Peptides against a protein of PDB entry 3WG5. Designs and how they scored, part 127

Target 1, 218 residues: chain A of PDB entry 3WG5
Amino acid sequence: LAKNIVYVAQIKGQITSYTYDQFDRYITIAEQDNAEAIIIELDTPGGRADAMMNIVQRIQQSKIPVIIYVYPPGASAASAGTYIALGSHLIAMAPGTSIGACRPILGYSQNGSIIEAPPKITNYFIAYIKSLAQESGRNATIAEEFITKDLSLTPEEALKYGVIEVVARDINELLKKSNGMKTKIPVNGRYVTLNFTNVEVRYLAPSFKDKLISYITD
Target 2, 218 residues: chain A of PDB entry 3WG5 as posed
Amino acid sequence: LAKNIVYVAQIKGQITSYTYDQFDRYITIAEQDNAEAIIIELDTPGGRADAMMNIVQRIQQSKIPVIIYVYPPGASAASAGTYIALGSHLIAMAPGTSIGACRPILGYSQNGSIIEAPPAITNYFIAYIKSLAQESGRNATIAEEFITKDLSLTPEEALKYGVIEVVARDINELLKKSNGMKTKIPVNGRYVTLNFTNVEVRYLAPSFKDKLISYITD

## One batch from the design tools (peptide; made by RFdiffusion4, then SolubleMPNN)

Design b2_p16_8_s1 (from b2_p16_8, 9 letters changed)
Fold by OpenDDE base, seed 1:
Structure b2_p16_8_s1 (fold): chain B 218 residues (1-218), chain C 218 residues (1-218), chain A 16 residues (1-16)
Amino acid sequence: as target 1 above (218 residues)
Amino acid sequence: as target 1 above (218 residues)
Amino acid sequence: MKGKGVELEVITLGTS
């Protein structure tokens, strides 16, 4: 019996236009192979809002389920990573990871202080993150608090509050726990039930360009 | 018998000049009370190199042991936080935290790409982080790799490699495990043996200014 | 809104 394919790819570092290219490449490969899903092992401190929004859009346009897995232990889906997770078909976190801290900023001053975003921008991202949470059937109140309170959650808290769907130690536990779960957002207009029975896991390596950019952007 | 005082304070968010003010305030309070130590619960993505270097200097000038505790689960001592930890008298991490990712950058491009630091700056911080590791009797090879490989470690790995001294779930376990340990750097020119027998734990709250700035800088 | 220039907190050691 032909094994269903699950792709696993790593995205580490800041969310940039190059990170978009990584997401697009990885998802495209998994789409082309008609994979059961792609798992993106995400470890990000945050990044650019424009790139984040493009990544969310790319995930939402995916022909296959995109699972954001905050991994390995010690990783975060911080800031832009939280938005990306909330825009995905399923969120998993490894024990010892974090999610949250989503306040928009304009950047950093010469002295290292944050340049705050004006209320108009903050309110825009509050509305945006709440939309992502609501559309995915996740906790929109907590999503707002990721901005308004700069809230960060553990995997156990995020699961308890209904921000995420799975706490898993590794890919095998993730596949086991998420088997039979429905996607939190549609895939091509349909909520998909994940079938991780008799799956082949394929790891996608970063391109040389991805490595170089990660080297440059890390 | 008068209980020895251990202060605990939280520093969360980006490392900035305002973060220096928080470190200075917290350490000063603990110094004034002749505390056995101060534990700084650190959760930082990183920040400004200038502020980081000033914080390291402030810790090294402390009249009492400064313990950096990467806490809570999901927290990180990323980038600037790693340097701060390496500059401290003892490093502890909670399960599910991370340390590393120390490459210097000049900032972010308009497109969200990292602007790489020129080799001269990178080499400066390699030398600096290696110095911190060597002075504290910690793994200088791994400290260099935090820059050159953008390495991030789990608490268990960091302990195994000799980057940190303690893995602890909470303050009580930290106090228990670190009791009788010597500081990794001198306090006023002397390596101090930590005495956490019959201690009173005092939690320091952020000032209103610290809260506002954290609100601004988070 | 021009999302260009809005950053979501980035964890990096910046050299100023």
Scores: peptide ipSAE 0.029, ipTM 0.273, DockQ to the pose 0.147; fails the geometry check
Fold by OpenDDE base, seed 5:
Structure b2_p16_8_s1 (fold): chain B 218 residues (1-218), chain C 218 residues (1-218), chain A 16 residues (1-16)
Amino acid sequence: as target 1 above (218 residues)
Amino acid sequence: as target 1 above (218 residues)
Amino acid sequence: MKGKGVELEVITLGTS
């Protein structure tokens, strides 16, 4: 019996068009091999909203479940990372991670102060993040407060409030806890029950290009 | 018995004169084949008001029903997209999409800040968007608030408030739910009852030119 | 009104 495959890949740093390319590549590999799922270890402070929206679309178009795992301890799914997580089939967080702080900004002034987004843009992203939460059966009130109150949550709070599905210390605990869970959004029009029984875990390394761009943007 | 044909085409990105050419081409193909309807999968952040107004006129002059479908999940009918939708024969949205944020702007400053439109222009577009809503029997108060409050709505909110007619996850669900509905504006002077029984769905691919322009404007 | 380029754009701006 062919072993069920779960891919694991890491995405770290600012969300950019390059981050979209990483998501697309990783998901495509897992789709081609008809994997049971892909787990994306995510650590991001945020980034570009356009890239974020494209990533969400790519996840939602995936032929396989995409699990966002905020990992390792000390990592964040901040800002753009929260939207990506809310757009995914399952969210997990490691202890000592954070999620939230989703207020859109125009950028930073020369003194490092935030240039606030006009109400137009803020209201757009409120509607957008609420729709992601509602579609996934997650807490839409908290999703709004990630913007309006610039709220950040611990894994335990996020689980308690119904923002995420799993708190796990490592990949093995994640697989164990998420085994038999249904995806929070459809895969090819159907909610899928995850089967992590007798799985092979395959790690996808960043490409050489991935390493170089991360080095330049850091 | 000749199968009823429904065309499906995608329009993505900024609303420009090129987007008008896409709408015109797609609607013309569907008119020539005497299609039951055309569904336009729309994903737009907005764009030029002149192009938007021309697109609305082209839709209103269509010999067949034009259905605007905000799709896929994560897509938006933002700003210009809302006007286009309100000018169409039927509006559908996928879960995880948004509509609204229609405040006119003159553009962006060098620092990325919005240059606000003068009250004269804002009032013109308030009157225009209210007229589109009233003509289509949609919520004119919310249509005004898309400008005055820069309001954005989820599919469920938009349906609840009478801004849109259908929430659907895919084309098949859209066809099923909209079958037997009347168009919200006339087709050749008559309100048409949609007949999606025993239909052939035909996808219109973007032209090579369409792909190239999307690539350049991204 | 043809000449004043009114843009109806929601910029996908950076999220903090």
Scores: peptide ipSAE 0.029, ipTM 0.263, DockQ to the pose 0.084
Fold by OpenDDE base, seed 4:
Structure b2_p16_8_s1 (fold): chain B 218 residues (1-218), chain C 218 residues (1-218), chain A 16 residues (1-16)
Amino acid sequence: as target 1 above (218 residues)
Amino acid sequence: as target 1 above (218 residues)
Amino acid sequence: MKGKGVELEVITLGTS
């Protein structure tokens, strides 16, 4: 019996236009192979808001479920990573990871101090993150607090508050726990029930371009 | 007689993932309307290399000619802008603009000093920019010098050295001068002769998203 | 004009 394919890809570091390209490439590969899903192992301190919004849009346009998995232990879906997660079909976190701290900033001053975003920008991202939470049936109040309180949550807290769907130690536990779950947003206009009963896990490696750009941005 | 449409859109500021989205949106609109071409009024100090490479790729995949026009006077196609221009179907510059200064950097230190890219990255972008120049039949030696000498050129110099194709004061002069020119790269595998004899110029406005992101990045 | 190269101006959604 042909095994359903689940792709796993790593996206690590700052959220950038290149991170969008990674998401797009990985999702496209998984779409082309009619995968059951793609799991993105996400570890990000944040990054560009524009890239983040594009990534969210790309996830929303995916022909297959996109699972954001904050992994490995010690990883974060910080800032832009939280938005991406909230825009995805399913969120999982490994123990010892974090999510949140979504306050928009204009950047860092020369002295390394944060340049605060003007209220209009902050309010825009509050509305945006709340929309992502609401559309995905996740906790919009906590999503707002990721900005207004710069709140960070543990996996257990995030699960408890209905920000995420799964706490899992590894890919196998994630597949086991998410098997039979519905996507939190639609795939091609329909909420999909994930089927991980007879799957082959296929890891996607970063492209040469991916490696080069990651080397430049690190 | 149905006028051929030429789209004009402005892309100003840093090259980012959002800039890619602007390019993609604008080109897509022009493709959907079977435009004769799109002119991108470019004014950029540079930006992200990844976004730049994605923009170049998007231009190369365009179903219609993409003309990069360094405009208005005082604008530049600096750094990433030069790569984008060299990756396009035709380059024009207004008097009082500049192109070049393509040295890759890792960013700025806290004190505002440039963090130099390692030689391997610099060499990669030398090869990349030379490839863009060669593929477009433009001066690859000067393209390399945009990096190795951090060279900037005037429109007149860039035209003289075969880096660009047109010097034009405005859109009307650009259309007049570029009418009957062949694209410097193929459109759908063929070099296209531009026809601007009976055209309607249609300006594309930035989306709400475009305006918001530009406000955040400025 | 020193062309700002590959400025990853990270509009960092900052980790505080």
Scores: peptide ipSAE 0.025, ipTM 0.288, DockQ to the pose 0.230; fails the geometry check
Fold by OpenDDE base, seed 3:
Structure b2_p16_8_s1 (fold): chain B 218 residues (1-218), chain C 218 residues (1-218), chain A 16 residues (1-16)
Amino acid sequence: as target 1 above (218 residues)
Amino acid sequence: as target 1 above (218 residues)
Amino acid sequence: MKGKGVELEVITLGTS
């Protein structure tokens, strides 16, 4: 029986319009091959809100489950990364990673100080992040506190508070622990039970353009 | 008598955090040399609101006049570019350029459709763009219409309506026409009368990083 | 030439 395929790809760095193209490319490849899922190893300090919203929409429109995996140890799903995770079908975190710190800002001043978002913008993102949490059956109170308290959580805390679904050290442990879980949001209008009992793991490499952009943003 | 220096630099492409670094670098060089002014040849389709706001602040904090020149013919100060221009000490446009189309969007969907900004965000940017126009003594009604009507103007229209100060075919015509004009916003707390009677024009080249980013975004 | 829609990308979600 043809082994079900799970794709794994890495997205690292700032969330930009190019990061959307990476998500789109990776998910499209996995969709074309009728993969059981794609796992995105996410390590981001944040980025653009527009790119984030587009990525969330792309995930929500995916024909296959998209698992956000905050990996490796030391990685974060900070700011925009938390929104992306909360918009996904399943969230996993490796030990030693973090999630949260979602307060919207208008940018940094020349002196490195944060330019605060106006209350209208902050309130919009509070409503947005709460909706993502509610739609995915995750902790909407904590989602709000990612903004209002600039809260960051460990994987163990995030799991305990119902923000994420899995704590896993590697892809093999992730597949083992997530096997039999239902997606937290629909895949093509249906909640899917993940089946990782006899899967082949395929790693997607970054394109030449991906490597070049990563080199410039790193 | 040591000729007063006018620097000229090009900023082309999307307004990003890196575009802020370009503005900062170029303005800093011109400040260090006590230039009479810096002219930024701007050609942008738009970009990030945060980077735009930071650029506006950097211009407002400049120790020398910053002239935004929409150049060459076919260039635009679209979206974020309009805000930057309205936040500057003087706006010039070459014939065959455009300014406006400032409606904030949250991004583009996968199908290329615009994701509209919520009314709260749109209203914030209406207030912001109107403030830039008012502070610079430019047409605040037209500034609002850059958003509410997604208005784009020719140089001749923009001059006629009091959005910009100069229509010029090249740097020499710009210097000639802007000579003796007062800056539309203060330079170090004072409105400055531009003096271009015996200036040396110095062109600033993009850094290697600037060239690489331009190559990737083009 | 794909109509370069005016992206005023409004909000950066930066890390504090």
Scores: peptide ipSAE 0.081, ipTM 0.364, DockQ to the pose 0.392; fails the geometry check

Design b2_p16_8_s2 (from b2_p16_8, 9 letters changed)
Fold by OpenDDE base, seed 4:
Structure b2_p16_8_s2 (fold): chain B 218 residues (1-218), chain C 218 residues (1-218), chain A 16 residues (1-16)
Amino acid sequence: as target 1 above (218 residues)
Amino acid sequence: as target 1 above (218 residues)
Amino acid sequence: MKGKGVEIPAISLGTA
């Protein structure tokens, strides 16, 4: 029986327009090969809201399941990463990762203090993150609390509260645990049951441009 | 008589945290040399509001006058660039440049359409841009219209409406025309009268990092 | 051409 392909790619660092390009490229490659899914190993402290919203939209437009995997241990799906995860077909986290801290900010002052977003912005993102949670059948109350309380969760807490679907140590455990799960949002208008029984894992390397950006933003 | 130094540096492209680092570096160099001023040749389509606000703050904290010069012809101080300009000690524009189009957006959709900012965000930035205009003795009504009407102005219009102080073809004409002008905001709590009668112009080169970012964001 | 908006993408969704 022909092996179904699962792509794995890494997205690390701040969420920017360039991060959108990475998502788009990686998903497009996986779509072209009719992959069973793509797993995005995500490690982000957050980033730009626009890029985040575009990434969410790109994920939702994917012809294949997009799994956000907060990986490796020590990684986070912080802020924008949480929104991206909540917009995805399946969320997994490795032990020792975190998700949450979604308070919108206008930025950091010169002294590193947060410039708080106006209440209206905060309320917009509350509504937005709740919509992502609701659409994906995830905990909308916790999604709100990621903003209102600046809440961060462990993988175990996130699983317990129905924010994520899988806690997995590595890709093999992720594939094993997610096998037979339904996507939390539709793929091409249908909820897909993942089939990871007979898969080949293909790792997508960052482009030269990707490496260069990462080096500069680090 | 010892020549006073005027630094000139270029800031091109999107306003980001990296652009803040450029401003900070350039201004710091000019401060260290007790320069008469620094001229920032600005060409930006806009960028991040946080970075913009931080840049404005950095300019306002400058120990020396910071002149924003929309240059060369064809350049713009669009969006974030307008805010930066309005936050500066003096604004100049070259013929064939533009300023304005300050409507806050959440970003661009995948199809390149603008994601409009919520009215509350828009109102915040209206208040902010008006404050910058008022503090600098510039036209706060036009500053508001840069948002509400998404207005863009020519150098001649911007000068006419009291948005900018100088229209100049090049650095030499800028120095000539701005000589004896008072800064529109204080430098170290005092309005400075610019003295460009006996100056040496020093151009600051972009760092290797600066060049690399520009290459990637282009 | 990403157009003339203040990208208030500076709604940095950052970790506090």
Scores: peptide ipSAE 0.044, ipTM 0.514, DockQ to the pose 0.535; fails the geometry check
Fold by OpenDDE base, seed 5:
Structure b2_p16_8_s2 (fold): chain B 218 residues (1-218), chain C 218 residues (1-218), chain A 16 residues (1-16)
Amino acid sequence: as target 1 above (218 residues)
Amino acid sequence: as target 1 above (218 residues)
Amino acid sequence: MKGKGVEIPAISLGTA
């Protein structure tokens, strides 16, 4: 009997237009192979809104479940990474990771100080992050506090508060714990029950372009 | 008698964090050599607001005059490029170039349609672009219309409306026409009168990193 | 140390 395929891909570093291209490539490969799901191992300090919003849209338009996994230990889904996670079909975190710190900033001054976003922009992102939480049946109050209080959560706190669905040490534990869970948002207009019984895990390597971009952006 | 040095550097493509690094590098070199000015030949379709704001700040903190020159013919200072120009000490355009189209967008949908910015964001950038125009003694009404009407101007229109200071076919005509002009914003707390009598023009090449980034982002 | 700010998810100023 053909095993259900689960793809695993890594996205690390700042969220940029190239990160969108990575998400699009990875999801497209998994869609073409009719995978049961794709797991994106995410480690990001944040990045661009435009790229983030496009990534969220690409995830929401996916023909297969997209699982955001904050991995490895020490990784974060900071800022833009939190929005991406909240826009996904399932969120998992490894022990020793973090999520949150979503306050929009205009950038950094020459002295490295944060240029705060005007209240109008902050309020837009509050509305946006709350919508992502509400649409996914996640904690919209905490989603707002990721901005208003610059809140960051541990995996255990994020699970407790209903921000995420799984705490898992590795891919095998993630697959085991998420087996039989329903997606938090629709896939092709329906909530999908994940089937991780008798799966084949396939790892997608970053392209040469992805590696080169990462090397230049670091 | 030591000739006054004018640096010329090219910035082409999308405005990104790497474009900030290019501006910073080019201005720093010209500052170190106590140049009379640096001319940035700009050709951009736009880009990131954060990078744009940082570039504007870097220009405003320059120890030397920074001249934005929309060049060559066919080039544009579109969107983010217009903000950068409005933040500079002098704006020039070559015949057959354009400036404007400053409507903030959240990005592009998967179908390539523009995701419009919410009114709160649009109003922030209206206030910001008007401040840049007012601080530089340029046309703040047209600066607003670059957003509200998605207006683009020819060099002749931009000069007529008081958006730019010079129309020039090449560097030699630019230097000739801008000779004796005062900067539109202060340099080290004072308005500087440009002295392009008996100048040496020095061209700054893009770094290997700049070339590599351009190749990857195109 | 560059502060960990959430870069405003960068408002793209793009031409249509």
Scores: peptide ipSAE 0.043, ipTM 0.490, DockQ to the pose 0.415; fails the geometry check
Fold by OpenDDE base, seed 3:
Structure b2_p16_8_s2 (fold): chain B 218 residues (1-218), chain C 218 residues (1-218), chain A 16 residues (1-16)
Amino acid sequence: as target 1 above (218 residues)
Amino acid sequence: as target 1 above (218 residues)
Amino acid sequence: MKGKGVEIPAISLGTA
């Protein structure tokens, strides 16, 4: 029986236009191979809202399930990473990771203080993050509080509050726990029941350019 | 007579958080040496508005005049670059450069089409770019049209319409033409009359990290 | 031609 392939790729660092290119490349490879899913091991402090929105759109346009896995322990899906996760087909977190802190900022002042986004922008992202939560059947109240309270959650809290679907220590536990789950958003207009029975796990390595960019942005 | 120093630094490529670090580093060096001014040779297609707003703020907080010089021929102060220019103490352009195309976009779709910014964001940037123009005594109507019409101007048009102050082929012509001009915004709360008589021009080279980032983002 | 758009304020969804 042709083993159903699950791809695993890592995205680390700031969400940029280049991070969009990574998502696009990785998802495209997995789509071409007709993979059962792709798991993106995500570790991000946040980044660009434009890149984030493009990544969310790219995930929503995916022909295969895209699972965001906040991994390894110590990783975060902070800010832009939370939006990406909420825009994905399934969210998993490893123990010792975090999600949230979604307040839009205009940047940092010279003294390192946050430049607050104007209310018009903050309200836009409140509406946007709530829409992602609602579309995915996740907790829209908590999604709003990720902005209004700058809330960050543990994996256990995020699971308890219905923000995420799985807490898993590794890829094997993730595949085991998510087997038989429905995607939280459609894949090609249909909700997919994940089938991780007898899967082959394939890792996609970052390109040389990916490594170089990560080295510079870290 | 201790020669008044004018620093020249190059910023090329996308406006990012790293571009903010470059502006901060370059301006700080020039401030420390009590330079008469710093000239930033700017060539950008645009970039992050957070980084742009931070750069504008950093320029506004500068202890010395920051001159944005759209250079060399073929360069642009496109999008974010236009905002940075409008937020600066003086704008110069070389022949064969451009300024404008300031429509805020959410990003690019997979097919390369622009994802339009929602009206709330567009209206925010209209108000913001108009404020920069008004504060600098530049043409706020044209600044608005950089967004609403996605207008791009030649140096000669930009000068004619009161968007910029100088058209110059090189640093020597820029210094000659801008000598005796008042800054368009305050420096340390005061409008400065530029004095480029008997100046020493010092070039600030990009760091190794700057070169590496530029190579990756180009 | 990469369309010259003001990339929206990449509202840095930054962490505090």
Scores: peptide ipSAE 0.042, ipTM 0.458, DockQ to the pose 0.499; fails the geometry check
Fold by OpenDDE base, seed 2:
Structure b2_p16_8_s2 (fold): chain B 218 residues (1-218), chain C 218 residues (1-218), chain A 16 residues (1-16)
Amino acid sequence: as target 1 above (218 residues)
Amino acid sequence: as target 1 above (218 residues)
Amino acid sequence: MKGKGVEIPAISLGTA
């Protein structure tokens, strides 16, 4: 009998190789317990493309649905966070959050100015973000404009344009609104209908290592 | 009357943003003099993908044919150098040189080990290198294998498989063998037939800045 | 917060 368990974990800050380790750990715990889903509370300004792509792959390999929740109010799924969200089984946003601003960069100059990516790299990420949107049945035109126009959306706009599936104030409202929704991508080759009826919510705390790295990268 | 001038310039070492500046300077000089072509003597172990892509674009924007010549014997057009060559109007190699080894990497770890590119980045560069080969009427299968098999070829193999156009020991043999060949890509939208009959060979020396940066990056 | 962008790591094409 599938345990009616939903895990909730927080990922905050820059997307790095360590953020991949956090995603992997959290999803693995939820998989081991045969959870109905895991909700990742995401708040990120962006980060590394390599780590982002590995995280997307880890989500797509999950044995259970992975829900990205842009939370709390004031949080963002900016840049790398948008790609991760578009690669996930369901996207939710809290009121007062944002998603978008996905233009790839080569880094920062010595003075902190952005080093722009060459057109070929930009075009790669356009194709990539569009593929994530298309595979998940989300708005591929808006996904492209997250790069080409550096577009950022509110939760209401993102829902309206078919970028996300849920606007919710908290975990309880998220579970209520997403109950009976199908995942936007397959879980082990099948679209899953989410069943959040009579679920136990379990919070995963960051490990000691997770806390230390967050403190160093802030 | 087109001056029967062929410029020769050397580019050696890592492919960087400064290498782009060298290509741009050398091609600009040859364009200003309405040269029949410029030959770039290339010896590189590789370098940055951004710089490489900018160099390819600069070659494709040239008002005159740009010939990549892997020279002298013992030189290589490795990694980034292979992409540059495949993006050029004509490729030549001296005996005892090599071309290939084009697998993209994210860099080196603290211990000097290669950090592999994620599959999506690798697939991008596969598509990119194949496009360069196809646009130039060169072997796209071998171009792919430069990444997927980390393939390196001798001049004789590269000629046999249709990766390159000329094997030549020196500039004089290169001019003789390439005389009457069509460029493998357009010059200003037109395929050019090379005319190396009664040409003046002019050597471009590296600038003081070119020498200084080569010394710092070595 | 203004998104910082997706940092493309120093994608290099190098031989070992």
Scores: peptide ipSAE 0.026, ipTM 0.309, DockQ to the pose 0.321

